# Designs tried in a protein design run: peptides against a protein of PDB entry 4QMF. Part 131

Target 1, 175 residues: chain A of PDB entry 4QMF
Amino acid sequence: ESSFMTLFPKYRESYLKTIWNDVTRALDKHNIACVLDLVEGSMTVKTTRKTYDPAIILKARDLIKLLARSVPFPQAVKILQDDMACDVIKIGNFVTNKERFVKRRQRLVGPNGNTLKALELLTKCYILVQGNTVSAMGPFKGLKEVRRVVEDCMKNIHPIYHIKELMIKRELAKR

## One batch from the design tools (peptide; made by RFdiffusion4, then SolubleMPNN)

Design b2_p25_4_s1 (from b2_p25_4, 8 letters changed)
Fold by OpenDDE base, seed 1:
Structure b2_p25_4_s1 (fold): chain B 175 residues (1-175), chain A 25 residues (1-25)
Amino acid sequence: as target 1 above (175 residues)
Amino acid sequence: EKEKEEEELLKKAIEELEKELKEEE
């Protein structure tokens, strides 16, 4: 039997308590057991004797990882679908200066969230910028592009250059 | 039609981002 555990920050506790029954129900469909430990501040997923697909435990692992990074349950639960992948990109170590970090992180969102929306459309991904991580969900190809844009942004390459490139590629693909 | 709407949204987003870049320079 396989199990995975993920720690979550204290500020997520109230939300996780609220949605945990939904998590349990979603995982029960796959015969995956789950535990919310409020003392430790952890989520655990486990295979059971009735788990049919051994690969689903890895998706369950990803589910709790996404939830720990503030992805809302209705979005995070989509990771259980076969066609969905995810990535959690750590952005906190690219810049030592806090102000510079905040500025570069804000560029990923952009004015009125337009940068983020553009990236989501072009990559066919869901993207959440939160704290020291960017969580993304979607096709593998899209996730690779998201990671490139996010990391380059933290390296002071403005997302607009990648957006323009992706738009050109999109136009070329229509021909 | 959906593709056209998305394209328009992307063009507007780029325009706004270009404006922001110029303001930051």
Scores: peptide ipSAE 0.193, ipTM 0.797, DockQ to the pose 0.692
Fold by OpenDDE base, seed 2:
Structure b2_p25_4_s1 (fold): chain B 175 residues (1-175), chain A 25 residues (1-25)
Amino acid sequence: as target 1 above (175 residues)
Amino acid sequence: EKEKEEEELLKKAIEELEKELKEEE
């Protein structure tokens, strides 16, 4: 039997309580057990004797990981689909200066979220910037691109350069 | 048609971002 656990921050507790029945239902379809521990502040997923697909537990692991990082359930649950992958990119360690960190993180979002939206469109990913992490969901190729852009942004390479590059690549691929 | 709309949106977004970059410099 395989089991995975993730911790979640206190501010996420109320939401997780609200959606946990939905989580349970989604995982029950795959015969994956789950536990929300409010005392520890953890989510756990476990295979059962009835679990048919051993790989689904890894997706369940990813589900709770995404939920812990503020991804809403209707989006996070898509990770259970075969063609869907995810990545949680830690951005908090690239810059020690808080103001610089905030500035660079804001560049990922951009004015009115346009930078983020552009990146989502170009990579075919869902992207959520929250705290010290960026959560992304989508195809593996897209996720790789997202990680590159995100990390480079934290290294003071403005996302616009990558967006332009991705646009050019997209145009070339259409020919 | 959807692709064209997305492309236009992307172009506008880039234009806005370029403007912001110039303002930050």
Scores: peptide ipSAE 0.190, ipTM 0.793, DockQ to the pose 0.692
Fold by OpenDDE base, seed 4:
Structure b2_p25_4_s1 (fold): chain B 175 residues (1-175), chain A 25 residues (1-25)
Amino acid sequence: as target 1 above (175 residues)
Amino acid sequence: EKEKEEEELLKKAIEELEKELKEEE
């Protein structure tokens, strides 16, 4: 039997309590047990004797990881689909200066969220920038591109450079 | 001024991309 646990920040508790019945129902379809521990501030997923697919526990692990990082349930639950992958990119360690960190993180979102929207469109990923992490969901190829753009942004390479590159690649692929 | 130029360029790029996506569907 396999088990995975993730911690969540206090500000996420209220939301997680609200949607936990939906999480339970979604995981029950796969015979995965789950526990919300409000004292510890953790979520746990476990295989059961009835778990048929041993790989589904890894998707359940990813589900609680995404939920802990503020991804809403209707989006996060899509991770249970076979064709959906995810990545949680830690961005908090690239820059020691807080102001520089905030500035670079804001560049990833861009004015009116347009930079993020462009990246989502070009990579076919869902992307959420929250705190010290960027959560992404989508095809594996798209996730690799997202990670590259996010990490480069934190290294002071503006996302617009990658957006232009991805746009060119897209145009070339149409020919 | 540089930020404004980048914003306008990005906005135009997104608008064009969205248009193309709609036409392909």
Scores: peptide ipSAE 0.107, ipTM 0.705, DockQ to the pose 0.046
Fold by OpenDDE base, seed 5:
Structure b2_p25_4_s1 (fold): chain B 175 residues (1-175), chain A 25 residues (1-25)
Amino acid sequence: as target 1 above (175 residues)
Amino acid sequence: EKEKEEEELLKKAIEELEKELKEEE
């Protein structure tokens, strides 16, 4: 039997409490057990004797990982679908200077979140920039593009250059 | 129609980003 655990920050505790029954119901459909430990600040998912699809435990692992990184439940639960993949991109180690880090992270979001929205549309992904990570959900091809843009942004390549490139590629693909 | 709306949104976003890029330089 397989089990996965993830820690979550304290500021997520209240939210996770409110949605945990929904998490339980979603996982019960797949005969995956789950535990919310408020003392440790952890979420655990486990296979049971009734688990039919052994691969679903990996998706359950990804679900709690996404929830720990502030992805809301209605979005995170979509990871249980076969056609949905996710990526959690660590961005905190690209730049040691805090001010430069914050500036480059803000470039991913852009004014009014327009940079992020453009990137989401072009890659067909959901993208959440939070803390030292960027969480993305969508098709595998789109996730690869998101990771490239995010990492390059942290390396001081402005997302606009990639967005322009993706727009050109999109137009070419329609022909 | 949705594709045209998305394209317009993307064009506007790029214009805004280009403006910001110039201001950051």
Scores: peptide ipSAE 0.194, ipTM 0.798, DockQ to the pose 0.745

Design b2_p25_4_s2 (from b2_p25_4, 9 letters changed)
Fold by OpenDDE base, seed 3:
Structure b2_p25_4_s2 (fold): chain B 175 residues (1-175), chain A 25 residues (1-25)
Amino acid sequence: as target 1 above (175 residues)
Amino acid sequence: KEEEENEKLLKKAIEELEKELKEEE
């Protein structure tokens, strides 16, 4: 029997309440139990006696982790698919100065979200920048690239340099 | 067509980002 719990911020409570029935239904298909604790502000997933695939609990863990980090349910639930991986990149510890942190985090999004969109297209990932984390979903290779760009951005390497590099690689791959 | 649109989007994004980078420096 395996169980995983994650905490979520207060501002996420209302949304999680609205989608929790959908979470339950999605996990029921895999015989994974789940609990939303509004007092503690936590989500829990558990295997049951009927759980067939022991590995699915790890995906369920990732699901609640993504939900806690503001990933919307229709996207987060895709983590239950075999071909989908995720990464939650902590960005809050790279810079001590708050204003510098905010500035560098904003560079990941860019004007009108264009930086983020470019990264998503080039890496074939979903990417969400929220609070002190960046959540990404996609193929492992793409996730590795996302993490590199995100961490380098927090280290004051502008994402544009990586975007240009990825574009060049993409063009070369078409030949 | 989707690929062409994506390429156009990427090129535009780069141009805007280059402008932003120059303004930040």
Scores: peptide ipSAE 0.160, ipTM 0.777, DockQ to the pose 0.815; fails the geometry check
Fold by OpenDDE base, seed 4:
Structure b2_p25_4_s2 (fold): chain B 175 residues (1-175), chain A 25 residues (1-25)
Amino acid sequence: as target 1 above (175 residues)
Amino acid sequence: KEEEENEKLLKKAIEELEKELKEEE
């Protein structure tokens, strides 16, 4: 039997408590057991004797990872679909200066969230910028593009450059 | 000024993208 555990920050506790029954129900369909430990501040997923697909535990692992990083349940639960992948990109270590970090992180979102929306549209991914991580969900190819844009942004390459590039690639693909 | 210019470019790009997406539907 396989198990995975993920810690979550204290500010996420209230939300996780409210949706945990829904998490349990979603995982029960795959015969995956789950535990919310409020003392430790952790989520655990486990295979059971009834788990048919051994690979589903990896998706369950990803589910709790996404939930720990503030992805809402209705979006995070989509990770259990066969065609859905995810990535959690750590952005907190690229810049030591807090002000510079905040500025670069804000560039990923952009005015009125337009930069993020454009990136989501171009990559066909869901993207959430929260704290020291960027969570993304979507096709593997799109996720690779998101990671590139996010990391480059933290390295002081403005996302607009990649958006323009992705737009050109999209236009070329239509021909 | 540079940020404002980037914002304008982004808005135009998004507008164009939205039009293209709508035309594909």
Scores: peptide ipSAE 0.085, ipTM 0.678, DockQ to the pose 0.047
Fold by OpenDDE base, seed 1:
Structure b2_p25_4_s2 (fold): chain B 175 residues (1-175), chain A 25 residues (1-25)
Amino acid sequence: as target 1 above (175 residues)
Amino acid sequence: KEEEENEKLLKKAIEELEKELKEEE
């Protein structure tokens, strides 16, 4: 039987406690067991003897990963759907200078969140910029594009260039 | 309709971003 564990930061504890019954109910539908360990600061998901689809445990793994990265439950639980994928992009290691890191991370959000909203619309993804990670949920093609834009942004390529490119591609795809 | 609204939103967002880029340079 398969098991996966994810650590979560202390500041997520209160929220995770409040939604854990909802997590349990969502996973019970798939006969996946789950445990919230407040002492260790971890979430665990496990297959059971009644688990019908063994592949669902990988989605359960992704669920707790997303929750650990501050994705809210109503969004994170969508990962259990067959057509939904996710990516957690680590951005904290691209630059050593903290000020430069903050500036580049802020470019992903942009003024009034416009950069982020544009990326979400163009990629058909949900995107959350939090701490040292960017969490994304959506189709595989969209996720690939999100990762490219995010990593390039941390490498000092402004997201606007990718947004313009994606806009052109979208217009060309209109029949 | 939703697609048209999204297109308008995207165009506005790009225009605002371009203005900010010019200010940063």
Scores: peptide ipSAE 0.144, ipTM 0.766, DockQ to the pose 0.691
Fold by OpenDDE base, seed 5:
Order: structure tokens, then sequence, then C-alpha cells
Structure b2_p25_4_s2 (fold): chain B 175 residues (1-175), chain A 25 residues (1-25)
């Protein structure tokens, strides 16, 4: 039997405890077992003898990964859909200077979240910037674009340049 | 309609971001 475990930070405990029955119910539809360990601070998903689709365990793995990275359950659970993919982009290792890191991470969000919203619309992805990671959900093409913009932002290329480029490409594709 | 609204939203967002970029530089 296949199993996957992920750790979650302490500040997520209360939320995860609140929604865990919903997680269980969602995974039960696929005959995937799950365990929330509040002592260890971990989530585990496991196949059972009744698991029909062996690939669903990988999606369950992604579900708990997303939940651990502060993605809300109503959004994270969409990963169980066949057409939905995700990416967790590590951004904490691009710069060593904390102030520079915070500044560049903030550029991904932008004023009033406008940069992030623009990027979400252009890529057709959900994007969450949290801590040392950016979580994204959507089509593979969109996820590839998100990763490029996010990584380049951490390399001091402002997201606005990519957003402009994506807008031009979008307009050209409509013709 | 939704696409047109999104386009307008995007253009406005870009204009605001360009202004902020100039202020940060």
Amino acid sequence: as target 1 above (175 residues)
Amino acid sequence: KEEEENEKLLKKAIEELEKELKEEE
C-alpha cells in the first residue's frame, strides 16, 4: 500500500483541525484513508484495499502538501480533479538577504494584490504567496508561466515585465 | 463580457504597477 506524509507548521493546526472532516469525506469518495496527527504536526494519506484508481494517491499527496502551505480547503480540494495540477515553488533560496527576499516576495503580490491577480488571470491559475513558497494550481501551461515569473522575480526581474509580455501574447492569441 | 472586463482590469492593474515601479526606482 502507498502512503505519503507531510508536516505542517503549528499556526495551521487550528484550521486543519476544523476542516479535517471535510478532507476525510473528500478522500473517502476515492477510498483514500487519511490521518491528522496533532502531536507530530503531520498529515498522512494512504491507499486502501478498496482504492480503485492508483493515481489518486498522488493527488491526495498534493492535497495535503497544499494544505500544509496555507491553501484553503475549498481551493486545495480541487486538486483531486483530473484536469487540475499544482506546483509548490520554493523561493527562499534565491537570495540570502532577508530584506531583499521580503521586498522581492512582496513584488509578486503588489499593491492591493494587483500583481498577483493579474498573473492569476493571465495564467488561469490560483496563486498563493506564503512564507518561503508560492503555491499554484491550474493548467500545466499556466503553471509553467507562473514558475517563470516567480523565479525571475526572486532574481530581481520585476513581474510587471512578464505581465506585459503575457498580455501581448494573449491579445495575439485572440486573433 | 467577462473577457472584456478582465482586460480592462488587467490594463488598469498594469498602469498602477508601472506608476509604483517608477516610484520604487
Scores: peptide ipSAE 0.144, ipTM 0.766, DockQ to the pose 0.681; fails the geometry check

Design b2_p25_4_s3 (from b2_p25_4, 8 letters changed)
Fold by OpenDDE base, seed 5:
Structure b2_p25_4_s3 (fold): chain B 175 residues (1-175), chain A 25 residues (1-25)
Amino acid sequence: as target 1 above (175 residues)
Amino acid sequence: SEEKENEELLKKAIEELEKELEEEE
């Protein structure tokens, strides 16, 4: 039997309590057990004797990881689909200066969220910028592109340059 | 089509972002 545990920050507790029955229901379809520990502040997923697909536990692991990083349940639960992948990109260690960090992180979102929206459309990914991480869900190719843009942004390469490049590539691919 | 609409949205977004970049620097 396999088990995975993820800690979550205190500010997620109320939300996780609200949706936990839905999490349980979604995982029950795959005979994966789950536990929400409010004392420790953790989520756990476990295989059972009835678990048929051995790979689903890894997706369940990803589910609780995404939930811990503020991805809403209706989006996070899509990770259980076979064609859906995810990535959690740590951005907190690229710069030591807090002000610089905040500025570069804000560039990922952009004015009115336009930068993020553009990236989502071009990569066919869902992207959430939260705290010291960027969570992304989508096709593997798109996730690679997201990681590149995110990391380069934290290295002071403005996302607009990547967006323009991706747009050109998209146009060329349509031909 | 949805694709054409998205393309137009992307173009507009890029224009706005370029403007913001010029203003930031």
Scores: peptide ipSAE 0.137, ipTM 0.761, DockQ to the pose 0.667
Fold by OpenDDE base, seed 3:
Structure b2_p25_4_s3 (fold): chain B 175 residues (1-175), chain A 25 residues (1-25)
Amino acid sequence: as target 1 above (175 residues)
Amino acid sequence: SEEKENEELLKKAIEELEKELEEEE
């Protein structure tokens, strides 16, 4: 049997309680068991004797990982689809100065979320910037692009440069 | 079309971002 656990921050507790029945139902379709521990502040997924696909437990692991990082359930549950991949990019260790960290993280979102929306459209990914991580879901190629942009942003390369590059590539592909 | 709308939104977003970048630096 395989089991995975993920801790979640306290501020996420109320939401997770609200959607946990939906999580359970989604995982039951794959015969994956799950537990929400409010005392410890953890989510656990585990295979059962009825689990048919051994790989689905890894997707279940990714599901709870995404949920812990504030991805809403209707989006996070898509990770259970065969063609969907995800990445959780840790951004908290790139910069020691808190103000600089916040500034660079904000650049990923941009005014009115326009930077983030642009990145999502160009990479065909879902992207969520929260706390010390960026969560992304989508095709593998798109995820690689997202990671590059995110990491470069934390290294003080403004996302706009990558956005322009991606737009040029998109335009060229249409010709 | 949705694609055309997205392209226009992207162009406008870039213009706004460029302006903000120039103001920050």
Scores: peptide ipSAE 0.154, ipTM 0.771, DockQ to the pose 0.734; fails the geometry check
Fold by OpenDDE base, seed 1:
Structure b2_p25_4_s3 (fold): chain B 175 residues (1-175), chain A 25 residues (1-25)
Amino acid sequence: as target 1 above (175 residues)
Amino acid sequence: SEEKENEELLKKAIEELEKELEEEE
C-alpha cells in the first residue's frame, strides 16, 4: 500500500472542506482512498486493495499537492487524466528582498494578466501564480517551458524574452 | 478560428508587454 500526505495552509481549510466530497468521489473512481485532517491541516491519499493502476496514486498525490497550492478543484482534478502533468515551482528562494520578489512575481502575471495568458497559450498549460509557488498543469514539454520562464523571471530575465522566442518557434513550426 | 483568435490575443499581449518594458526603462 502506498500513501502520500500534503499539508495545506489554514486559509485553504474552508474551501477544501467544501470540495472534499468531490475529491472523494473523483478518487473513488480509481479506488484511491483519501482523508482530510482539519486538525493537522493535511490531505492524505492511499491505495486500496482494489486499486488496479499503481500509477494513479502518483496522480492523486499531485491532486492534493495542487489543491494545497490554491488550484481550484475543477482544474486540479484534470491531473487524473493520462495526458495531464503538473509542476509546482517554488519561487520564494530566488531573491531575499521582498520588494524585488513581489516585483518579479508580478512580471509573471503582467498587466491585466496578459503575460500569464500569453504563457498559457504558448505552452498549452494552465498556470497559477500564488504566494511562493507557481502551479502549472499541461503537457510535459509545456511544463518545462513554464518552469524555465518562471525561474528566469525570478532571476531578473523578463518573461517577454521567452514569449518572443516561443512565438518565433511557433511560427517556424507552422511553416 | 480559435487559433486565429489566440494569435490576435498573443499579439495584443506582446504589444502591452513591450509598452511596459518601455515604461520600466
Scores: peptide ipSAE 0.138, ipTM 0.762, DockQ to the pose 0.708; fails the geometry check
Fold by OpenDDE base, seed 4:
Structure b2_p25_4_s3 (fold): chain B 175 residues (1-175), chain A 25 residues (1-25)
Amino acid sequence: as target 1 above (175 residues)
Amino acid sequence: SEEKENEELLKKAIEELEKELEEEE
C-alpha cells in the first residue's frame, strides 16, 4: 500500500474544509482513501485493498499537491484524468531580493493577466501563479514549455520572448 | 520605456493569436 502526504498553509484551511467532501467523493470512485488533518495542516491520500489501478495514487498525490498550492478543486480534480499531467514549479529561490522577486513574478501574469493568458493558450495548459510556486496542468509538452518560460522569467528573461517564439512555432506547425 | 514597449508587443501578439484562434473555430 502507498501513501502520500502534503502540508498546506494556514490560509488555505478554510477553503479545503469546504471542498473536502468533494475531494473524498472524487477519490472514492478510485478507492483511494484521504484524510484532512487540520491540526498538522496536512492532506493524505492512501491506496486501499480495493484500489485497482496502482498508478491512480500518483494522481491523487498530485491532486492534494495542487490543492495545497491554491488551485481550485474544479480545476485540480481534472488531474485524475488520464491525459492530464501537472507541475509545481518553485520560483522563490531564484532571487534573494524580494522586490526583484515580486517584479519578475508579476511579469508572468502581465497587464490584466494577458501574459499568463497568452501562455495558457499557446501551451494548452492551466497556469496559476501563487506565492512561491507556479502550478500548471496540461499535456507534458505544454508543461515543459511552461517550466522553461517560468524559470527563464525568474532568470530575467521576459516571457514575451517565449510568447513570440511559441507563436512562430504554432504558425509553422499549421503549415 | 522598454516595459511599455513589451506590453504593446504583447497586446499585438495576443490580438493576433486570438484572431487565429477565432479563424480555426
Scores: peptide ipSAE 0.075, ipTM 0.658, DockQ to the pose 0.047

Design b2_p25_4_s4 (from b2_p25_4, 9 letters changed)
Fold by OpenDDE base, seed 3:
Structure b2_p25_4_s4 (fold): chain B 175 residues (1-175), chain A 25 residues (1-25)
Amino acid sequence: as target 1 above (175 residues)
Amino acid sequence: SEEEEKEKLLKEAIEELEKELEEEE
């Protein structure tokens, strides 16, 4: 028997309540049990005697992790697919100055979200910038690229340089 | 095509980002 728990911030409570039946239904297909604890502010997933795939519990763990980090359910639930991976990149510790942190985090999003959209297209990943983390979902290669761009951005390397590089690589691959 | 639209969006994004980068520095 395996069990995993994650805490979620208070501002996610309302949303999680509204989608929890959908979470339960999605996990029931894999015989994974789940619990939403509103008092503690936690989500728990656990295997049952009927759980067939032992690896699915790890995906369930990732599901609640993504949900806790503000990934919407229709996107987060895709983590249960065999070919889908995710990464939660902690960005809060790269910079001590709050203003600098906010500025660099905003660079990941860019004007009208264009930087983020470009990065998503180039890496074939879903990317969400929220609070002190960046959540990403997609192929492993793409996730590796996302992490590099995100971490470099927090280290004061503007995402545009990586985006340009990825665009060049994409163009070359078409030839 | 969808691919052409993606390329257009990327080019526009790059141009906008470069402009903003120049304004911030």
Scores: peptide ipSAE 0.058, ipTM 0.657, DockQ to the pose 0.731
Fold by OpenDDE base, seed 5:
Structure b2_p25_4_s4 (fold): chain B 175 residues (1-175), chain A 25 residues (1-25)
Amino acid sequence: as target 1 above (175 residues)
Amino acid sequence: SEEEEKEKLLKEAIEELEKELEEEE
């Protein structure tokens, strides 16, 4: 039997309690068991004897990982779909200066979230910037592009330059 | 179309972002 556990920060506890029945129901369809431990602050998923698809446990692992990183359930649960992939990009270690970190992280979002929205549209991904991570969901190709833009942003390459490049590439691909 | 609307939104976003970059520098 396979099992995976993910810790979550305290500020997610209330939300996770609220949606946990929905998590359970979604995973029950695949005969995956799950446990929310409020004392430890952890989520666990595990296969059962009735689990038919052994690969679904990896999807379940990704589900709780995304939930721990503040992705809302209606979006996170889409990871259980065969065509959906995800990535959790650690951004907290690129810059030691806190102020510089915050500024560069904010550039990913941009004014009124327009930078992030543009990146989402161009990559066909869902993207959430939270704390020291960026969570993304979508096609594998799009996820690779997101990771490059995010990491380069933390390396002081402004996302706008990548967005312009992606727009040009998109236009060329339509021809 | 939906695709045309997305393209419009992207263009508008780029224009806004370019303006913000100029103001930030």
Scores: peptide ipSAE 0.060, ipTM 0.644, DockQ to the pose 0.666
Fold by OpenDDE base, seed 2:
Structure b2_p25_4_s4 (fold): chain B 175 residues (1-175), chain A 25 residues (1-25)
Amino acid sequence: as target 1 above (175 residues)
Amino acid sequence: SEEEEKEKLLKEAIEELEKELEEEE
């Protein structure tokens, strides 16, 4: 059987403990087994002999990956849906200066979260900026756009330029 | 419509972001 494991940071432990029964229940519907290891600080998902769809294990893998990156369970569990994809974008290695990193990361969110909201609307994705990663969930096309904007932002290309571009594309698509 | 509202929101957001960008430069 197939198995996948992900580590999670210590600060996530309390939350994961609280929702793990829900995780178990969600995965049980697909006959995927799961284990929360608080000693190691890991989550594991495994196929069983009763697993009908072998591809669901990959979605289960993505589920625990998202949970490890602070995506709330009610959102993360949507990854089990057939039409939902995700991406975890590592942003911590683009800038060595912490202050510059924080500044550029903050640009992704923007004032009152407006930049992030705009990006979510334009890409039809859920986006969470947390720590050294940006987690996104949505259609593949949208995810590709999110990754581009996020990475370019960390490369000092302000998200507004991409947002404007996406707005233009949106307008053109309406015609 | 819902779509019009979203567009309005986006336009407003862009305007705000542009203003902030100008202030940062």
Scores: peptide ipSAE 0.060, ipTM 0.665, DockQ to the pose 0.704; fails the geometry check
Fold by OpenDDE base, seed 4:
Parts: sequence; structure tokens; C-alpha cells
Structure b2_p25_4_s4 (fold): chain B 175 residues (1-175), chain A 25 residues (1-25)
Amino acid sequence: as target 1 above (175 residues)
Amino acid sequence: SEEEEKEKLLKEAIEELEKELEEEE
């Protein structure tokens, strides 16, 4: 039997309590057990004797990881689909200066969220910038591109350069 | 500013992208 646990920040508690029955129901379909521990501030997923696909526990692990990073349940639950992958990119350790960190993180979102929207469209990924992490969901190829853009942004390479590159690649792929 | 210019370029790029997506539909 396999088990995975993730901690969640206190500000996420109220939301997680609200949707936990839905989490339980979604995981029950795969015979995965789950526990919300409000004292420890943790979520746990476990295989059971009735778990048929041993690989589904890894998706369950990813589900609680995404939920801990503020991804809403209707989006996070899509990770249980076979064709859906995810990545949680830690961005908090690239820059020591707080103001510089905030500025570079904001560049990922851009004015009116346009940068983020463009990246989502070009990579076919869902992307959420929250706190010290960027959560992404989508095809593996798209996720690799997202990680590249996010990390480069934190290294002071503006996302616009990658957006232009991705647009050119898209045009070439249509030919 | 340089940042403002980049934002303008991004906006133009996004608008172009949106037009392309609409044409594919």
C-alpha cells in the first residue's frame, strides 16, 4: 500500500473543508482513501485493497499537492484524467530581494493577466501563480515550456521573448 | 519606458494570437 501526505497553509483551510466531500467522492471512484487533518494542516491519500490501478495514487498525490497550492477543485480534479499532467514550480528561491521577486512574479501574470493568458493558450496549459509557486496542468510538452518560461522570468528574462518564440513555433507547425 | 514598450508588444502579440485562433475555428 502507498500513501502520500502534503501540508497546506492555514489560509487554505476554509476552502479545503468546503470541497473535501467532493475530493472524497472523486477519489472513491478509484478506491483511493483520503484524510483531511485540520490539526496538522495536512491532506493524505492512500491506496486500499480495492485500488485497481496502482498508478492512480500518484495522480491522487498530485491532486492534493495542487489543492494545497490554491488550485480550485474543479480544475485540480482534472489531474485524475489519464492525459493530464501537472507541475508545481518553486519560484521563491530565485531572488533574495523581495521587491525584485514580486516584480518578476508579476511579469508572469502581466497587465490584466494577458501574459499568463498568452502562455496558457500557447502551451495549452492551465497556469496559476500563487505565493512562492506556479502550478501548471496540461500536456507534458506544454508543461516543459511553462517551466522554462517561469524559471527564465525569475532569472530576469521577460516572458515576451518566449511568447514570441512560441508564436513562431506555432506558425511553423501549421505549415 | 522599456517595460511599457514590452507590454505594448505583448498586447499586439496576444491580439494577433487571438485572431489566429478565431480563424482556426
Scores: peptide ipSAE 0.057, ipTM 0.667, DockQ to the pose 0.047

